# Ledger of designs, part 176: peptides against a protein of PDB entry 2YKT

Target 1, 231 residues: chain A of PDB entry 2YKT
Amino acid sequence: SRSEEMHRLTENVYKTIMEQFNPSLRNFIAMGKNYEKALAGVTYAAKGYFDALVKMGELASESQGSKELGDVLFQMAEVHRQIQNQLEEMLKSFHNELLTQLEQKVELDSRYLSAALKKYQTEQRSKGDALDKCQAELKKLRKKSQGSKNPQKYSDKELQYIDAISNKQGELENYVSDGYKTALTEERRRFCFLVEKQCAVAKNSAAYHSKGKELLAQKLPLWQQACADPS

## One batch from the design tools (peptide; made by RFdiffusion4, then SolubleMPNN)

Design b2_p22_4_s2 (from b2_p22_4, 9 letters changed)
Fold by OpenDDE base, seed 4:
Structure b2_p22_4_s2 (fold): chain B 231 residues (1-231), chain A 22 residues (1-22)
Amino acid sequence: as target 1 above (231 residues)
Amino acid sequence: SELDEKIKKLLEEIEEIKKSIA
């Protein structure tokens, strides 16, 4: 029946979230943590590299013929420092606004969904059982009427059962339909949350890249010209 | 947490439903 099919669909939505979405989200979080760790490693390694660049700048500043190049090397290191600071801010956002929040939600979500599914199943079964009972009673009444010398005696009661069955069937269908909509909404909400959090990270990432581009675009021509003959 | 509260409410509702069909 339509009701039975929709019931199965509803259950499948909940099961898909619990058995597919949530495990995948946990994996996503784990991969995110690995990515964060790698980026932190890059940050640390970069510091050493640019500290060494500063040392080269110091040597240039002490030279007789390359003093101005010392300033250039210092500027290069400083620009990198500023870019790196922006990266660190992005990483903090990545951790606090995405990973931590997703981790908290996914942990609680399994219990929530289990309870929600159980509630739905319990109520659905209750309504189904009530419908089945009415149907069974109607069948019994019809059997009794067929064996009676006065079948008209049961006609009004039969109509009442038919109406009751129709109403209960409608209620069940509506409940299952609403349940399906609710389940789909729950699924969508989870994806939307992920998208929103990822958008926040993307904005911060964009800021990092923009700052880097801006700083380098401003300074690079000057640095390139520094190797020309001094004025 | 908000989710914990929702879980609690759902569990209570389940119990109420169980009572109504017993």
Scores: peptide ipSAE 0.018, ipTM 0.485, DockQ to the pose 0.015
Fold by OpenDDE base, seed 5:
Structure b2_p22_4_s2 (fold): chain B 231 residues (1-231), chain A 22 residues (1-22)
Amino acid sequence: as target 1 above (231 residues)
Amino acid sequence: SELDEKIKKLLEEIEEIKKSIA
């Protein structure tokens, strides 16, 4: 029946979230943490590299003929520091606005969805059983009427069962329909949350890239000409 | 947490439904 098909669809939505979406989201979070760790590693390694660059700048500043190149090397290190600050801001957002919030939600979501599905199934079954009972009673009544010398005696009761069956069928269909809409809404809400949090990360990532581009574009021409200019 | 409370509420509702069926 249509109601049975819709019931199966509803259950499949919950199962898809629990068995496909949530595990995939956990993996996404794990990969995000790995990415964050790698970027932190890059940050640390870069610090060592640019600290060494500063040392080279110090040596240039102490030289007789390369003093101005010392300033260039210091500027390069300073620009790196500014870019690094933007990266750190992006990483904080990545951690706090995406990973942490997703982790908090996914941790308990399986339990929530299991309970929600169970509630739906219990109520759906209850309504279905009530309908089946009425149908069975009508069948019994019709059997009695066929064997009776006075079938008119059962006519009013037969009509009552027919009406009850119709009402219960309608109620079941409405309940299952609402259940399906609810399940789809639950699924959509989870995807929307992911999209919204990823947008925040993307915004901060864009700021990082923009700042780096601006700083380097401003300074690079100056650095490139430094060796051609006399001290 | 808010989610825990929602879970609790759902579980209570399930039990009520079970009682109504019995």
Scores: peptide ipSAE 0.022, ipTM 0.520, DockQ to the pose 0.015
Fold by OpenDDE base, seed 2:
Structure b2_p22_4_s2 (fold): chain B 231 residues (1-231), chain A 22 residues (1-22)
Amino acid sequence: as target 1 above (231 residues)
Amino acid sequence: SELDEKIKKLLEEIEEIKKSIA
């Protein structure tokens, strides 16, 4: 029946979230943590490299003929520091606005969805059982009526059961329909949340890239001319 | 920036979607 089909679809939505979406999201979070760690590693390694560059700048500043190049090397290191600060801000956002929040939600979600599915199943079964009972009673009544000397005696009761069956059928169909809509809404909300958090991270990442591009674009022409324009 | 505007638009669309779903 349509009701049975919709019931199966509803259960499948919950199962898909629990068995496909949530595990995939956990994996996504794990991969994100690995990515964060790697970027932190880059930050640390870069610090060592540019500290060494500063040392080269110090040597240039101590020289008689290359003092101006010392300033250039210091500027290069300073620009890197500024870019690094932007990266750290991005990483902080990546951790706090995406990974942590997703992790918290996904851990709670399994229990929530299990309870929600169970509640739906329980109520659906209850309504189904009530309908089946009324149908069974009507069938029994009809059998009694056929065997009776006065079938009209059962006419009013038959009408009452028919009405009850119709009402219970409608209630079951409405409940299952609402259940399906609710399940789809739950699924959509989870995807929307993921997209929203990823967009926030992307915005912060854009700020990092923009700042880096701006700083380098500003200074690079100066640095490129440093050797051609000796003091 | 163009990218910022795109992000803003997407976020607004997401909020609208959230409001449209029961």
Scores: peptide ipSAE 0.013, ipTM 0.472, DockQ to the pose 0.053
Fold by OpenDDE base, seed 1:
Structure b2_p22_4_s2 (fold): chain B 231 residues (1-231), chain A 22 residues (1-22)
Amino acid sequence: as target 1 above (231 residues)
Amino acid sequence: SELDEKIKKLLEEIEEIKKSIA
């Protein structure tokens, strides 16, 4: 029946969220944590590299013929420091605005969805059982009527059961239909939440890249001329 | 949390439904 088909679809939506979406989201969070850790490692390694660059700048400053190149090397290291600070801010946002929030939600979501599905199933079954009972009673009544010398005696009751069945069928169909819409909305809400949080990450990432591009674009022409124009 | 409260409400509703059909 249409109701049965829609019921199966509804259950399938909940199952898809619990068995496919949520595990995939947990994996996404795990991969995000790995990515964060790797970027933190890059930050640390970069610090060592640019600290060594500063040392080279100090040596240039102590030389007789390369003093101005010392300032250039210091500027290169300073620009990197500023870029790295922006990266750290991006990582902080990545952690706090995406990973932590997703982790908290996905942990609780399994219980929520289980309860929601159970509620739906319980109510659906209740309505279905009530309908089945009325249908069974109608069948019994019809059998009695067929064996009776006075079938007209049962006509009013038959009409009442037919009406009850029609009403219960309609209620069941509406309930399952609403259940399906609710399930789809729950699924969409989860994807939308992910998209929204990822948009925040994208904005922060854009700020990081923009700052780096701006700083380097400002200084790079000066650095490129440093060797050609000794002072 | 908001989710915890929603879970609690759903569980209560389930129990009420069970009582009504028992």
Scores: peptide ipSAE 0.021, ipTM 0.478, DockQ to the pose 0.015

Design b2_p22_4_s3 (from b2_p22_4, 9 letters changed)
Fold by OpenDDE base, seed 4:
Structure b2_p22_4_s3 (fold): chain B 231 residues (1-231), chain A 22 residues (1-22)
Amino acid sequence: as target 1 above (231 residues)
Amino acid sequence: DELDKRIKELLEEIKEIEESIA
């Protein structure tokens, strides 16, 4: 029946969230933590690299013929420092605004969804059982009527059961329909939350990239010119 | 900025969709 089909769909939504979405989200968080760690490693390694660059700048400054290039090398290191600061801010956001919040939600969600599904199933079954009972009673009544010398005496009662069945069928269909909508909404909210948090991270990432682009675009022509200029 | 504006728009669109299926 239509109601049975919709019921199955509803259960499948909950099942998909619990068995597919949430585990995948946990994996996403784990991969995010790994990514964060790698970026932290990059930060550390970059510091060493640019500290060494500063040392080269110092040597240039002490040279007879390359003094101006010392300043260029210092500027390069400074620009990197500024870019790194933006990266650190992005990483902080990545951790606090995405990973932590997702982790908190996913840990609580399994219990919530289980309870929600159980509640839906219980009520759905209750309504279904009531409908089945009425249908069974109607069948019994029809059998009695067929065996009776006066079938007309059962006609009114038959109509009552038919009406009751119709009403209960409608109630069940409405309940299952609402349940399906609710389940879909629950699923969508979870994706929405992920999107929202990822958007926040994306904004901060954009700031990082923009700052880097801006600083390098400003300075790079000067640095290139320094290579062409005499001492 | 433009990015913030677009993000807000997208979030509103999502909310509207949620309301339509609620």
Scores: peptide ipSAE 0.012, ipTM 0.455, DockQ to the pose 0.048
Fold by OpenDDE base, seed 3:
Structure b2_p22_4_s3 (fold): chain B 231 residues (1-231), chain A 22 residues (1-22)
Amino acid sequence: as target 1 above (231 residues)
Amino acid sequence: DELDKRIKELLEEIKEIEESIA
């Protein structure tokens, strides 16, 4: 029946969230943590590299003919420091605004969804059972009427059961339909939340890249000139 | 729908960001 099909679809939405979306989200969070750790590693490794660059700058400053290049090397290291600070800010946002919040939600969601599905199933079954009971009673009444010497005695009751069945069928269909809409809304809300959090991270990432581009664009011509004109 | 509206708003914000960094 249409009601049964809609019921199946509703249950499948909840199952998809619990069995597909949430596990995938947990994996996404895990991959995010790995990515964060790798970027932190890059930060540490870069510090060592540019500290070594500063050492080269010190040597240039002590040289007879390359003193001006010492200043250039120091500037390169300083620009790196500023870019790195922007990266650290981005990483903090990545952790606090995306990973932590997603982790908190996914941990609570399993119990919530289980309860929501159970509530829906219980109410759906209750309405279904009530409908079945009315149908069974009508069938019994019709059997009694067929065996009776006065079938007209049962006519009013028969009409009442027919009306009750029709009403209960409609209520069941409406409930299941609303349940399906609710389930789809729950699914959409979760994807929407992910998109929103990812947008926030994307904005911060864009700021990091923009700052880096700006600083390098400002200084790079100067550094290139210093190499081309040894004076 | 409220969720659809919010998604559209986010898409516009993304578009603005793209224009600013292009």
Scores: peptide ipSAE 0.015, ipTM 0.454, DockQ to the pose 0.467
Fold by OpenDDE base, seed 2:
Structure b2_p22_4_s3 (fold): chain B 231 residues (1-231), chain A 22 residues (1-22)
Amino acid sequence: as target 1 above (231 residues)
Amino acid sequence: DELDKRIKELLEEIKEIEESIA
């Protein structure tokens, strides 16, 4: 029946969220933590590289003919420090505003969805059973009427069961329909939440890249000119 | 109903998290 088909669809939506979306989201969080760790590693390695660059700047400053190039090398290292500071801010946001929040939500969501699905199934079954019972009673009544010398005796009761069946059928269909809409809304809400959080990540990432671009664009001409100028 | 109570509690907990993110 249409109601049975829609019921199966509703259950499948919940199952998809519980068995596909949530596990995938947990994996996404794990991959995010891995990415964060790698970026922290990059930051540490970069510090060593630019500390070594500072050492080269010190040597230039101690030379007789390359003193001004020492300042240039120091500036290069300083710009890197500022870029790294921006990266650290982005990473803090990435951790606190995305990963932690998603982790908290996904843990609670599994329990919520299980309970929600169970409630829906219980109520759907209850309505279905009530309908089946009413149909069975009508069938029994009709059998009695066929064997009776006075079928008119059962006519009013038969009409009552027919009306009850019609009402219960409509109620079941409406309940299942609403359940399906609710399930789809739950699914959409979760995807929308992920998109919204990823937008926040994108904004933070854009700020990091913009700051780096601005700093380098400002200083690069100066650094290039330093090599052309006589000491 | 115990199930209804639990669902409401979970919804509230999720809502609190969502509000903290907003």
Scores: peptide ipSAE 0.023, ipTM 0.540, DockQ to the pose 0.035; fails the geometry check
Fold by OpenDDE base, seed 5:
Structure b2_p22_4_s3 (fold): chain B 231 residues (1-231), chain A 22 residues (1-22)
Amino acid sequence: as target 1 above (231 residues)
Amino acid sequence: DELDKRIKELLEEIKEIEESIA
């Protein structure tokens, strides 16, 4: 029946969230942590490189003929420091605003969804059983009426059962339909949450990239000219 | 900025879709 099919679909939505979405989200979080760690590693390695560049700048500053190039090298290292600071801010946001929050949500969600599904199943079954009972009683009544010398005696009761069956069937269909919509909404909300958090990451990432671009664009012409115009 | 504006627009679109499902 339509109600049975819709019931199956509803259960499948909940199962998909629990068995596919949530595990995938956990994996996403794990991959995010790995990515964060790698970026932190890059940051650390870059510090060593640019510290060494500063050393080269110091040597230039001590020279008689290349003093101005020392300042250029220092500026290059300083720009890197500023870019790195922006990256660190992005990483903090990445950790605190995305990874931590997703981890908290996914941990709580398993219990919630299990309870929600169970509640739905229990109520659906209850309504179904009540309908089945009424149908069975009507069938029994009809058999009794057919064997009776006075079938009219049962006519009023038959009408009552017919009405009850109709009402219960409608209620069941509506309940299952609403259940399906609810389940789909639950699924969508979870994806939306992920999208929102990823948007925040994207925003912070954009800020990092913009800062780097701006700083380098500002200084690069000066640095390029330094060797062409000896003091 | 433009990015923030676009994000807000997308979130609104999502909200509208959610309401249509309910």
Scores: peptide ipSAE 0.011, ipTM 0.441, DockQ to the pose 0.051

Design b2_p22_4_s4 (from b2_p22_4, 9 letters changed)
Fold by OpenDDE base, seed 2:
Structure b2_p22_4_s4 (fold): chain B 231 residues (1-231), chain A 22 residues (1-22)
Amino acid sequence: as target 1 above (231 residues)
Amino acid sequence: SELDERIKKLQEEIKKIEEEIA
């Protein structure tokens, strides 16, 4: 029946969230943590590289003919420091606003969804059983009427059961329909939350890239000219 | 697959953005 099919669809939505979405989200969080760790590693390695660059700048500053190049090398290291600071801010946001929040939600969601599905199933079954009972009673009544010398005696009761069946069928269909809409809304809400959190990450990433681009664009012409202008 | 086609489309869009920025 239509109601049975819609019921199956509703259950499948909940099952998809619990068995596919949530495990995939946990994996996503794990991959995010790996990505964060790798970026932290890059940060540490970069510090060593640019500290070594500063050392080269110190040597230039001590030379007789390359003193101004020392300042250039120091500026290069300083620009890196500023870019790195922006990266660190992005990473903090990535951790606190994305990974932590997703981790908290996914941990609580399994219990919530299980309870929601159980509630739906219980109520759906209750309505279904009530309908089946009315149908069974009508069938019994019809059998009794068929064997009776006065079938008219049962006509009013038959009409009552027919009306009850119609009403219960309608209620069941409406309940299952609403259940399906609710399930789809639950699924959509979870995807929307993920999208919104990724938007925040994208904004932070844009700020990081913009800062780096601006600083380098400003200084690069000066650095390129340094070797052309002997002191 | 449908996914591959969507990825290809996104790659093309990214390329267009890169060309506009250059």
Scores: peptide ipSAE 0.006, ipTM 0.343, DockQ to the pose 0.088
Fold by OpenDDE base, seed 5:
Formats: C-alpha cells, sequence, structure tokens
Structure b2_p22_4_s4 (fold): chain B 231 residues (1-231), chain A 22 residues (1-22)
C-alpha cells in the first residue's frame, strides 16, 4: 500500500543517517584531525627552516660585501611569520568551528535518532494495529450477517466500522506522510550544518591564501632585484 | 556512472575558477 511504502521510505531515511551518514561523518572528523596534525607538523618544520634562514641573514649582515642581502633574508623570514600567523588562525577556526562542532553533534546524534525512529515506529504500529483490528471486526461482522436470517440487524454496525476504517486509514496516511517529511528535514539539517561549518573554514582559508599572495606579490620583485642592485 | 558525471562537472567548475584566478 501507499502507506506501507511511505513507511519504508521513512525508516530508510533514519537508517541511512545512522548507518551511512554518521559513520562517514565520524571518518570525516578523523581525517580532519589527521589533516590538522599534519599542518601543525608543517608549522613546526617551517619554523626550523626559517630560523635557519635568519641565521644566514645574520651572517650576511656581518659580511663586508653582502650586508643588504641580510635585510632581504630577514624580510623573507618576516613575511613567512606573517603568513604563518594567518595559517594558525585558519587552523584554530578549522578546529573550533568545524571539528569540535561536528564531533559534539555526531556523538549525541546516535541516541537521538534511535529514540526518534523508535517513537515513530511505535506510533505507526499502534495506528496500523488499530486499523487492522477494525478491519478484522468488520470481516467477522459480515460473516455473521451472511449466516443470519435478519441481516438488517447488523447494517448500522457495519456502517460504523466502515467509517472507522476510513478515518483510521486517513489518520495513518497523514501520520506516515508527516513522519517522512520530518525524517527528510532531519537529514537535510545535518547536511546544512556540515555545509555551514565548512563555509566558515573556507572563509578563513581564503584569508590565509589572500594574505600570503599579497605579501609575496609585494616583496618578491624587491628580493629578485637584490643581487643585481647592490647597495 | 552518475558519480563520474558529477565529478566531471565539478572538475569543469574548478577549471573555470582557476582561469578566473590566473
Amino acid sequence: as target 1 above (231 residues)
Amino acid sequence: SELDERIKKLQEEIKKIEEEIA
């Protein structure tokens, strides 16, 4: 029946969230943590590299013929420091605005969805059982009427059961329909939350890349000319 | 497959973005 099909669809939405979406989201969070750790490692390694570059700049500054190149090397290290600050801000946002928020949601969601599905199933079954009972009673009544010498005696009661069945069928269909809409809304809400949090990360990532591009574009011509134009 | 088609579409969109940035 239409109601049964819609019921199956509703259950499948909840099952898809619990068995596919949530596990995938947990994996996404885990991969995000790995990515964060790797970027932290890059930050540490970069610090060592540019500290060594500063040391080379110090040596240039102490030389008789390469003093101006010392300033260039210091500027390169300083630009890196500024870019690194933007990266750190991005990583903070990545952790706080995406990973932490998603982790909090996914941890609570399993219990919530299980309860929501159970509630829906219980109420759907209750309404279905009530409908089945009325249908069974009508069938019994009709059998009794067919064997009776006075079928007219059961006419009013038959009409009452027919009306009850119609009303209960309508109620069941409405309940299942609303349940399906609710389930789809639950699914959409979770995807929207992911998209919104990823947008926040994307904004901070854009700021990081923009700052790096601007700083390097400004300074690179100066650095490239340094060897050709000694002071 | 449907997935392959979606991936292809995304690749084309990325290419357009790259052209705008360059």
Scores: peptide ipSAE 0.000, ipTM 0.341, DockQ to the pose 0.131
Fold by OpenDDE base, seed 3:
Structure b2_p22_4_s4 (fold): chain B 231 residues (1-231), chain A 22 residues (1-22)
Amino acid sequence: as target 1 above (231 residues)
Amino acid sequence: SELDERIKKLQEEIKKIEEEIA
């Protein structure tokens, strides 16, 4: 029946969220944590590299003929520090605004979805059983009427059961239809949340890249000229 | 920013679609 088909579709939506979406989201979070760790590693390694660059700058400053190059090397290290600060801010947002929030949601979602599906199934079954009962009663009544010398005695009751069946069928169809819409909304909301959070991360990432580009664009011409202009 | 506007637009579109589904 149409209602049965739609019921199956509804259940499949919930199953898809629980069995495909949520596991995939957990994996996404795990991959995000790995990415964060790698970026932290890059940050640490970069610090060592530019600290060593500062040391080279100190040596230049102590030299007789390369003093001005010392300042250039210091500036290079300072620009890196500023860029790194932006990266750290981005990573903080990445962790707190995306990973942590997704982790919290996915943890709570298992219980929620299980309960929601169970509630839907229970109510759907209840309505279905009620419909079946009315149909069975109508059949019994019709059998009695056929065997009776006065079939008109049962005509009013028959009409009542027919009406009840029609109403219950309509209620079941409406319930299943609403259930399907609700399930689809639940699924969509989860994807939308992911998209919105990822957009925020993208915005922060763009800010990091923009800041780096601006700082380097400002200073690079000066650094490039330093060797050509002896002090 | 252009990005902010785009994000806002997406949010509005999402909301509209959710209302249509409901």
Scores: peptide ipSAE 0.008, ipTM 0.471, DockQ to the pose 0.050
Fold by OpenDDE base, seed 1:
Structure b2_p22_4_s4 (fold): chain B 231 residues (1-231), chain A 22 residues (1-22)
Amino acid sequence: as target 1 above (231 residues)
Amino acid sequence: SELDERIKKLQEEIKKIEEEIA
């Protein structure tokens, strides 16, 4: 029946969220944590590298013929430091605004969705059972009427059951339809939340990249000319 | 297949952006 089909669709939406979306989201969070860890590793490794660069700059500064190159090397290290600071800010945001929040949401969602689905199923079943009961009663009444010497006695009651069945059928269909819409809305909300959080991360990432680009674009020409004849 | 096409489209868009930056 139409209602049964819609019911199945509704349940499938909830099941998709619970069995596909949420597990995938957990995996996404895990992968995000791995990514964060790797980037933290990059930060650490980069520090060592540019600290070593500073040391080279110190040596240049101590030289008789390469003093100005010392400053260049220091600037290179400083620019890196600034870029790294932006990365760290991005990572903090990535952790706090995306991963943590998603983790909290997915944890709460399991219980919520289970309850929501159960509620829907219970109510749907209740309405369905009521309808079935009414249909069964009508059938019994009709049988009784057919065996009766006075079928007219049951005519009014038959009409009442018919009306009741019609009403209950309509209510069931409406309930299931609304349930389906609700389920789809729940699904969409979850995807939207993910998109919104990822957008925030993207903005922070853009800031990181922009800062790096700007700093390097500003300084690189100077550095490239540093080996020219000293002034 | 549909996903692949969407990915290709995105790649093309990225390429376009790269060209604009260069």
Scores: peptide ipSAE 0.007, ipTM 0.337, DockQ to the pose 0.090

